# Ledger of designs, part 193: peptides against a protein of PDB entry 4KTY

Target 1, 266 residues: chain A of PDB entry 4KTY
Amino acid sequence: YVLNDIGVIFYGEVNDIKTRSWSYGQFEDGILDTCLYVMDRAQMDLSGRGNPIKVSRVGSAMVNAKDDEGVLVGSWDNIYAYGVPPSAWTGSVDILLEYRSSENPVRYGQCWVFAGVFNTFLRCLGIPARIVTNYFSAHDNDANLQMDIFLEEDGNVNSKLTKDSVWNYHCWNEAWMTRPDLPVGFGGWQAVDSTPQENSDGMYRCGPASVQAIKHGHVCFQFDAPFVFAEVNSDLIYITAKKDGTHVVENVDATHIGKLIVTKQI

## One batch from the design tools (peptide; made by RFdiffusion4, then SolubleMPNN)

Design b2_p26_6_s4 (from b2_p26_6, 10 letters changed)
Fold by OpenDDE base, seed 2:
Structure b2_p26_6_s4 (fold): chain B 266 residues (1-266), chain A 26 residues (1-26)
Amino acid sequence: as target 1 above (266 residues)
Amino acid sequence: SSALNLQDIKNSSSSIKRQGANGFPE
């Protein structure tokens, strides 16, 4: 999980799983220096750089450009004229080296690009890491651990009322570390996510959230466990917004989110 | 209750955001 410099990222649909290669390049010239530079830009103190909890949390913030002029600018609007389309990237090296040389955020990324670069960052700093793909990944933006899908009377989604969303797939990272800040047994793999999705205590970052804690429903454990839990285990609540302003719960689907979670095993 | 088909709702493109919609070769 540290030594491999080429990986596979899963994407596509749950019934049509696809894979793409990604070159992490953590051993390439200038990459370690760039990772250190990223931590410098984050103004991370030297003492914290030896703590994988702090490093992974800082990394989750800094791999995205939001808040802190981090590495990657996300774009999902199909307008990539001022940079590189997310799909054109084949690895982390060019992105990180561009960031280091320009000292400006690199355009553009989507989840697998964020995850790829973040994986390089983690591995480069000696933190075992892997990319995880979740199919039908929920984005809970009101922290209620459910997806509120508002429907018009005709069954179409009311996009004005529906704030929560579901990705066909989403990629994030798992980083291996001890968690002395948590009860015994909740170390190991920690979910961390650099794709800017939700604000976490003032910054667009996510994790580390104990995978074991999530599996056992311990959403009170730091960091961002409720959000990660919702990504993989939220219920879909279908609510019809009537013309008279009333809301009626039409259906609850507890099985749709997190249909499949895939990661490469070495 | 509405006569909405749950399967139709689940299959609605408007309810699902798409990663890599414009980049991955089909």
Scores: peptide ipSAE 0.175, ipTM 0.682, DockQ to the pose 0.070
Fold by OpenDDE base, seed 3:
Structure b2_p26_6_s4 (fold): chain B 266 residues (1-266), chain A 26 residues (1-26)
Amino acid sequence: as target 1 above (266 residues)
Amino acid sequence: SSALNLQDIKNSSSSIKRQGANGFPE
């Protein structure tokens, strides 16, 4: 619900689900102004600001700092020496106000921080939004709708060859909107993700992708449906890379990815 | 290129078991 300024984010493991409170603070002083500022920084024309499709896509790009000096710098190096550790944030307000004040990307975020800030952004602009947590979330790097995990002959992962990855959990957003650009029935919840994972037509952004379309196996519709589909429904392909350059499929796991998807109802 | 890396892989596979990199304490 767009009026809720405090939420719950699910994380942890599929067999040990945890929750964290997150303050969205969409009604706090300066937050709406900051969201408008974000769209200004994106050079979004005024006519597009009334279109939730365009707004959510721009938001998915601008909540991360990549490409456009957006709100949050992602970091997964477990150092965080030049900013705030992702786990230290408790809500969106401080992040957004810092961004507005400094006019520089805020350090640092991970998926739930991106999702939290993005949720605030969407709700501030009147777009119903919620955070979704996917346990065993795939990151398809080569757009083949499967996770290719390359192994050395000793069974260790070949990091050089393996480009795909699997999160123990990943958080993104769903935004409610009509999709007149899609066939009838594919409106409603749309997956959008501001965590910088893959480049989408020149920028690190993701969505809006029709949840209904993805649920029914339709990945041909804009935006980024194949990527979102892969996040929740990729097969794990374990491949041994032989010294002679040949590849042998050792195992296929079709049940591991997308083991559980959790969200709070709006 | 992707912002994610192989160290972020976590699964229950018998072949590969790894801890995720997301910042929440587990």
Scores: peptide ipSAE 0.033, ipTM 0.601, DockQ to the pose 0.087; fails the geometry check
Fold by OpenDDE base, seed 4:
Structure b2_p26_6_s4 (fold): chain B 266 residues (1-266), chain A 26 residues (1-26)
Amino acid sequence: as target 1 above (266 residues)
Amino acid sequence: SSALNLQDIKNSSSSIKRQGANGFPE
């Protein structure tokens, strides 16, 4: 994983899976320096830089520009007037080098761009990492481990009653590490996500969350396990908001979210 | 119970972000 400098990112729809090549370029000139610079900007002490738990968590925060003037500015408004459209990027190198040169966040990224850059960051620092694509990925905004969809009595969606949303797909990363801070068995792949989705203890970051823990329904372990769990396991709860203010659960779909999770094996 | 077509709701729901919001235009 660490040695591969070119990868494939899965995207599209669950029934129409697409792939895009991505150049990680972790061995390119200036990239390691940039990764160190990122950690410097995060004011990460030297002692923590040898800890993949801390590094991956800091990386998840710093690859996005929120809170800390990190690497990438996310944009989903389809305008991108003041930068590069997310789809125009083909790899991490240009982004990271621009960040290092300008010392300002680079515009713009979306999930696969964040994941690509984050993958470079992790691999550059010797942390085995891969990109994971989750189709029908839930964004649980209120940490209730379910995806609420509110409906009017006529069946129309009322999007004002919740901030929960579902991405047709979402990309994040898995990083390989031991987790001495967790019970035995919860090391290995850890979900980490640099796409700014939710605030985690004061910063837009996510992970590392034990994949094994999540797989077995353990969401009580640091970091952000409930959020990651919700991304892949949330039930869709269809709720009719009646005129009298009553909320009625009309249906529960436990199969839609996380319908397919894809990652490259190498 | 509701007679709502859940599939149609899923496809048209504003709570579902599609390619235009996240990823490459199809």
Scores: peptide ipSAE 0.195, ipTM 0.712, DockQ to the pose 0.067; fails the geometry check
Fold by OpenDDE base, seed 5:
Structure b2_p26_6_s4 (fold): chain B 266 residues (1-266), chain A 26 residues (1-26)
Amino acid sequence: as target 1 above (266 residues)
Amino acid sequence: SSALNLQDIKNSSSSIKRQGANGFPE
């Protein structure tokens, strides 16, 4: 469960699925020390370090550089000056060791890099973890559990009004743990995400969200269940912004988001 | 903001991307 140090990450598109190898290296020299250093930088108390709920939530915050000078700086603009292009990384070890040595965020990552490093962090600390790829992954930014796509009367997208977005694919992690803070039956796999997408109670972090809760529509359970639910089950709402200021719903697509979720078995 | 190709979305062949391309180049 935590013994595999090389994995496979799925990416591409739902009709053109691609794979690449990723070296987690959780047993390599200096990696455990770096994971402990990450928790030190997060100012995590000793009592919390034995709790996988707290560890995974802190990890989701600290693997990204936002808020807390965490491990990775994200970049999606295809300009990677002053760092390494996300596609050049082949594993977690070099990233984590650079972070430990420089004590500064490492440039640059995208979702699979965040997921790869986060997977190493979790496994290194004895938490069973795997990477999950969701094709047509929604990013709901206003917590209404739908993707609002605003259109001009001429059919063009109104980028000013359209704040929600859809990734062709997105990678995050699932971590195995008990959830004594939730009702019985909602332990097991928990969705956690270190890619900085939305602010969660003051920090860019996500999870742990019970996979069982999400599957059964229990979005009231901590943490970030509405956001994770929306990633895999949002409706696309096409709204025309009329010249008179009114909004008209033209179409609803309930089949586009979350067409395929793929993970390697542990 | 996000970039959207409406035709691609309707054809289920692309995404509404945030400030650039996500993941590996094609």
Scores: peptide ipSAE 0.077, ipTM 0.647, DockQ to the pose 0.104

Design b2_p26_7_s1 (from b2_p26_7, 8 letters changed)
Fold by OpenDDE base, seed 3:
Structure b2_p26_7_s1 (fold): chain B 266 residues (1-266), chain A 26 residues (1-26)
Amino acid sequence: as target 1 above (266 residues)
Amino acid sequence: MEPTVTVDSITVNGKTYGYPYLEEVV
């Protein structure tokens, strides 16, 4: 995981799974320096830089430009003015070197670009890391562990009341580390995500969340376990909002979200 | 900059429902 400098990212649809190559380039000239620079920009103290928990959390914040002028600006509007379309990137090296040179956020990324750059960051700093793709990935907006879909009386989605949404697919990272801050057994793979989705304690960041904890429904453990749990395990709750202001659960789907989670074994 | 939310559909217990749906560009 640390030694491989090229990888494969899964994307597409659940019924049409696709793969794309991504060059991580963690050993390329200037990349380690750039990763250190990223931590410098985050004002991370030297003592914390040896802690993969702190490093991965800082990385999840700094790989996106929100809050802290981090590495990548996300864009999903199909315009991509003043930058490079997300689909044009083939690896992390050019992005990281541009960031180091310009000292400004690089435009633009989407989930696999964020995941690719974050994977480079983690591996460069000696943290085993891999990219995970989740098909039908839920975005829980209020951290209630479910997808609340409000319906009009006619059965159509009420877009004003419905804040949650589902991605066709979403990529994030898993980083391998011990978790002495958690109970025994919740070390190992930790979900971390640099794609700016939700605010976590004041910043757009996500994780590390124990994969083992999430698998066993332990969402009370830091960091951001409820959000990651919801991404892969949310029920779709269909709620009819009546004119009198009352809400009635009309139906529940427990199978649609997180149908397939894919990652490379090595 | 933000993604456009569309509506996809699924069948739940024999009834078709929509849900807010986002797509990556690739």
Scores: peptide ipSAE 0.617, ipTM 0.952, DockQ to the pose 0.899
Fold by OpenDDE base, seed 5:
Structure b2_p26_7_s1 (fold): chain B 266 residues (1-266), chain A 26 residues (1-26)
Amino acid sequence: as target 1 above (266 residues)
Amino acid sequence: MEPTVTVDSITVNGKTYGYPYLEEVV
């Protein structure tokens, strides 16, 4: 989880799982310097740089360009004229070295690119890390741990009222650390995500959220546990609007979200 | 640069429903 510099990332569909290689290159020349530079750009206090909780949280913010001129600019509109298409990247090294050289965000990434670069960052700093792929990954927009799908009278989705959405797949990271800030038993793997999805206390960042806590429904534990929980365990709640203005739950699906979660063993 | 929301569908209790759906490019 620290020494392996080549990884496999799972993607595609549940019924058509695909893999791609990713070169992390955490030992390549200039990469450690770049990771330190990233923390410098974040204005991270020196005393916090030895704390994996703080480092992983800062990393989740800084690997994306939002808020802080971090490493990667995301793009999902299939227009990549001012940079490199996300699919063209094969590893983290070129991205990180470009960031260090240009001192400007690198274009462009999507979830696996963010996860790949973040994995390098974590491993480079001695934090065991892996990439996780979640198929049918929910994006809970209103923090109610549900996917609220509003329907028109004709049965179609009301796009104006429906703010939640589902990714075909989403990649994030798990980082290994102790969590002295949590109750005993909730150390180990922590979910962290650098893909900019939601604002977390003023920045687009996510985690560290205890995987054990999430598995047992302890969403009150810092950081961002409700969001990560929703990604893997949200129910689809289908709501119809009645003529009198009331909302009625028509159906619930509890099996679609987080149908498969995959990670490489090493 | 933001993802485009489309609609996918599932069957729940014998009825087909849509939901907002996002796709990675790869």
Scores: peptide ipSAE 0.619, ipTM 0.951, DockQ to the pose 0.880
Fold by OpenDDE base, seed 4:
Structure b2_p26_7_s1 (fold): chain B 266 residues (1-266), chain A 26 residues (1-26)
Amino acid sequence: as target 1 above (266 residues)
Amino acid sequence: MEPTVTVDSITVNGKTYGYPYLEEVV
């Protein structure tokens, strides 16, 4: 999980799983220096740089450009006029070196690009890391652990009543670390995500969230466990918005979200 | 630079429903 410099990222659809190669290049010249530079840009104190909890959280924030002029600018508008289309990247090295050279965010990334770069960052710093792909990944915008879908009385979706949505797939990272800040047993793999999705205590970042905690429904544990839980385990709650303003749960699907989570075993 | 929300559909208990749906470019 640290030594492999080439990986496979799963994407596509649950019924048509695709793979792409990604060169992490954590041993390439200048990459470690760039990772240190990233932490410098984050103004991370030296004492924190030895703590994988802090490092992964900072990395989660800094791999995306939001808030802090981090590494990658996300774009999903299919224009990409002022940079490189996300699909054109084949690895982390060019991105990180460009960031270091230009000292400006690199354009553009989507989830697998963020995950790829973040994986390099983690591995460079000695944190075992892997990329995880979740198919039908929920984006819970209001931290209620469910995917709210509002229906008009005619049955059509009212997209104005919620910002919740489902990604066809989403990639994030799992980082291996102890969690002395959590109860015993919740170390190990921690979900961390550098794709800017939700604000977490003032910054677009996510994790580390204990995978074990999430699996057992302990969403109260830091960091961002509710969000990660929702990504993989949200029920689709269909709520009819009645004309009188009342909301009635019409139906619930508990099988659609996170029906497949895949990662390369390394 | 945000993705456009579309609508996908599933069947729940014999009834077809839509939901807000996002797609990665790849």
Scores: peptide ipSAE 0.603, ipTM 0.950, DockQ to the pose 0.877
Fold by OpenDDE base, seed 1:
Structure b2_p26_7_s1 (fold): chain B 266 residues (1-266), chain A 26 residues (1-26)
Amino acid sequence: as target 1 above (266 residues)
Amino acid sequence: MEPTVTVDSITVNGKTYGYPYLEEVV
């Protein structure tokens, strides 16, 4: 089975979907060596390198620079001093080769850059992988499977109490593997995300989370299923404070988050 | 280097509500 070395990433808005080409270059000179180097930097045992569960989890941690001097530094402030703006990248090869050469994190990435590089990493190591774009993607910061939006008395959002947020879109990866650590039927596509969003057992990483498990509401299965579930299924819970100090749910929206999920076939 | 949180809005049961909103640059 030969995987494509050039792909399409979906982005933009739900009512104005856009596509961009991305060169994965998993077969280019030096890329496999760089992927092995990434695992070396992670101090990953040789015995674990044949396990796609371990490899994808390590990859989700190492494609971002947080915690472990991984591949990419994220930035969203539109300044991008001392590096390359995320929008200037056209593929994974230059990023990975720079990382290997400099032995320092590469600046800068946002979600599609992380997903692009992570896709190269997975494919290079023989793991079937694709990029998924979720429009109106929730970021649940406290793992309660919902978006808690607190309102002031005037009806505006209380930014001090409201910690959850929604991305216009977010990209992550799905990797194909068996999951002998889960019940039968929860292998196949696994959600993995290298964009640093939440701490997972001591590191900024996410997954592998069984897509089938999430679809059936089994958020108790490792790894990070509650977070991924919330990205695509969170209800918006609007909470108002009463004069007596009590909190009351004023309204609920169950349709806004994750209304469109798009992926290109491998 | 963190994203700036803004506020977007939706209509729920005929009432307009805001929520914390983040945008990718592209």
Scores: peptide ipSAE 0.622, ipTM 0.953, DockQ to the pose 0.888

Design b2_p26_7_s3 (from b2_p26_7, 11 letters changed)
Fold by OpenDDE base, seed 3:
Structure b2_p26_7_s3 (fold): chain B 266 residues (1-266), chain A 26 residues (1-26)
Amino acid sequence: as target 1 above (266 residues)
Amino acid sequence: MEPKVTVKSITVNGKTYGYPFLEESV
């Protein structure tokens, strides 16, 4: 995981799975320096730089440009007027070197670009890391562990009330580390995500969340376990909002979200 | 900068519903 500098990212649709090559380039000239620079920009204390928990959390914040002028600006508007379209990137090296040179956020990224750059960052710093793709990935905006879909009386989605959404697919990272801050057994793979989705304690960041904890329904452990749990295991809750302001649960689907989670072995 | 939200259909217990759906560009 640390030594491989080329990887494969899964994307597309659950019924039409695609793969794309991504060059991580963690050993290329200037990349380690750039990763250190990223931590410098985050004003990360030197004592924390040896802690993969802190490093991965800082990385999840700094790989996106929000809050802290981090590495990548996300864009999904299909215009990309002031930068490179997300689909044009083939690896992390050009992005990281541009960031180091310009000292400004690089435009633009989407989930696999964020995941690719973050994977480079983690591996460069000696943290075993891999990219995970989740098909039908839920975005829970209020951390209630479910997708609340509000319906009008006619049965159509009420877009004003419905804030939760589902991605066709989403990529994030898993980083291998011990978790002495958690109960025994919740070390190992930790979900971390640099795609700016939700604010976590003041910054757009996500994780590390114990994969083992999430698999066993333990969402009370730091960091952002409820959000990650919701991405892969949310029920779709269909709620009819009546004119009198009352809400009635009309239906529930417990099988749609997180139908397939794919990661490359080694 | 924000993704376009569409509505995707799903059948739940024999009834068709929609939900907000986002798609990556590729």
Scores: peptide ipSAE 0.688, ipTM 0.963, DockQ to the pose 0.892
Fold by OpenDDE base, seed 1:
Structure b2_p26_7_s3 (fold): chain B 266 residues (1-266), chain A 26 residues (1-26)
Amino acid sequence: as target 1 above (266 residues)
Amino acid sequence: MEPKVTVKSITVNGKTYGYPFLEESV
C-alpha cells in the first residue's frame, strides 16, 4: 500500500465495471519535494507533519484547488479549453510536477484524478493508502444522512427543492492510521476524499473518517463521518407535497445507494 | 463546473421514480 507505484482504478457502471491503470510515481524525482511543497503551501507546522490524521486532512484540502490554491481544479462541464481533459491523465507525476513548477493549480481533474493524486501524496509521505470506488454514490448536501427527493404533483422530481444527487460512481481514498482521538477499535482504514464536494469546517475537504465507526453506524466521530456514511448507505426518501402544504413520505428505497464498493489490493 | 444533472429512473415497491443523477465523463 506504500511501495507499489502503479495501480488500478475501478470505474464505469455496476453492470459494466471498467479498470484503468494509474501511475502513482511516489518515488519519482521531485515528487517528495512536491508533497512537502504542498504542505508548505498549506502553512502546515512541522510538528503536525508527523501526524497522519493532520497530514491526511490537509492533503484532502490541498489536492483540490478550492480555498487554498491547491493542486487540481475540478471540472465536469466537458469544457477543458484551458487545460488537460481529466481523461487524458495517466498518472500523478505530471500533475504534481506541473504544480510545483507553475505554483498554480493544474487543470483539470475529476474524482479518479483527485483520488490518484491524493494516493500519491499519502504514499509518498509513508501513509498506506488505497483508492475506493463506490457505485451509485450519494451526495448528501445537508448532512441529514438521507437522499431527500421531492416530487411534484405529477410525480416528477422537483428540481428546485431536491438538492441531493447520486453519482454513477465516485472514487475516494482510504488511509491506514491509528486514531488515538477515537475510541479503541476505530483505527485502521480511514476514508479521506480530495474531490471538492462539501464544505467541512470552512474548507472543501473530507476525512479522515473511521471506516469501522461508519460500518457500526457511529457517525458522531470526527471527521465528516455523516457525509461518508451517506455516500454509501443513505436511503432514497421520496417526499410529496400535499395540497395543504404538508410533506409526506411516499416511499423509501434502502438498497440503491452504495450497491458496490470496490478496492484492489496491489 | 458541476456536471449537468439528469434524472435516472428506479422502481420502488412497484412504482417508478426518478432521482437527480450525475455522471463522470468516463
Scores: peptide ipSAE 0.692, ipTM 0.964, DockQ to the pose 0.876
Fold by OpenDDE base, seed 4:
Structure b2_p26_7_s3 (fold): chain B 266 residues (1-266), chain A 26 residues (1-26)
Amino acid sequence: as target 1 above (266 residues)
Amino acid sequence: MEPKVTVKSITVNGKTYGYPFLEESV
């Protein structure tokens, strides 16, 4: 999980799974220096740089450009005129080296690019890491552990009330570490995500969230466990908004979100 | 820079519903 410099990222659709190669290049010249530079830009305390919890959380924030002029600018509008289209990247090295040289965020990334770069960052710093792809990945905007889909009386989605959404797929990272800050048993793989999705205590970052905790429904533990839980396990709650302002749960689907979670074991 | 939100359909207990759906570019 640290030594492999080339990986595979799963993407596409659940019924048409695709793979792409990604060169992590954590051992290439300048990459370690860039990772250190990233932590410098984050003004990370030196004492924290040896703590994978802090490092992964900082990395989660800094791999995206939001809030802190981090590494990658996300773009999903299919207009990439001022940079490189996300699909054109084949690895982390060029991105990280560009960031280091320009000292400005690199354009552009989407989830697999964020995950790829973040994977390099983690591995470069000696943190075992892998990329995880979740198909039908929910985006819970209010951390209530469910996808609230509001319906008009005619059955159509009320776009004004419905804030939650589902991605066709989403990539994030799992980092291996002990969690002395959590109860015993919740170490191991931790979900971390550098794709800017939700604000976590003032910054666009996510994790580390204990995979074991999430699997067992323990979402009360830091960091961002409710969000990660919702990504993989939220129910679709269909709520009819009545004209009188009342909300009635009309239906629930508990099978759609997180239909497939794929990771390459190394 | 935000993705376009579309509506994807799903059948739940015999009834068809939609939900906000986002797609990566690839």
Scores: peptide ipSAE 0.692, ipTM 0.964, DockQ to the pose 0.876
Fold by OpenDDE base, seed 5:
Structure b2_p26_7_s3 (fold): chain B 266 residues (1-266), chain A 26 residues (1-26)
Amino acid sequence: as target 1 above (266 residues)
Amino acid sequence: MEPKVTVKSITVNGKTYGYPFLEESV
């Protein structure tokens, strides 16, 4: 719940699950002001700031630096010059206060850092939120709800044709809200993700996507339901390009993606 | 700054394949 200021984030491998503590600090001095500042930087209309759908979507965009000079710069190359390694962060407070002070994106984050900061943002604004970890999380690049893996005849990946990929694990957030814009029954937990993965209608953002909708395969519901669905439920489609130019589906693995989804109770 | 794509092997129906794999630093 919004009252919890310390959390646990799951990470690692599905067969070697690890946990790390994260201090959200939503009640610390300057944090609410920083969250308001984030919405100011997004040029969010005042009337929209009371709408958790709009707030969570804006937060999804603004917690990452892409497009809008948001809070965190992602880095995955193990070279963290001019900043802090993602693993060195222990909570959201230092990141948010640095952003407020410098008025520039903070370096650097990876998925759990994005999720941690986003969780603070949501909770600070009175939106119940939690972090979710998905092991073997798919990244669908072409929005077809499956992982298309193109192979050479020897079974090696054809990197030129294959655009989809799988994360060892990925963290995102779930935010609790009503969804009057959706059919009855699809309120409650909504998936939102501030890690910059795909462009969603002009910005690197994701959600809110109804968890209930995703669970029942309703990928037509806004926002970004196809992408979130693919993260947890994509089939791996192994396609071999034959010498004659034909593509043949050689194998399908429907069990690999989304092996485990874990969250701490709020 | 972008994640490095590696290849992870998997066996499906007795045949071994590779797929693009991304890893968080920790």
Scores: peptide ipSAE 0.627, ipTM 0.952, DockQ to the pose 0.854

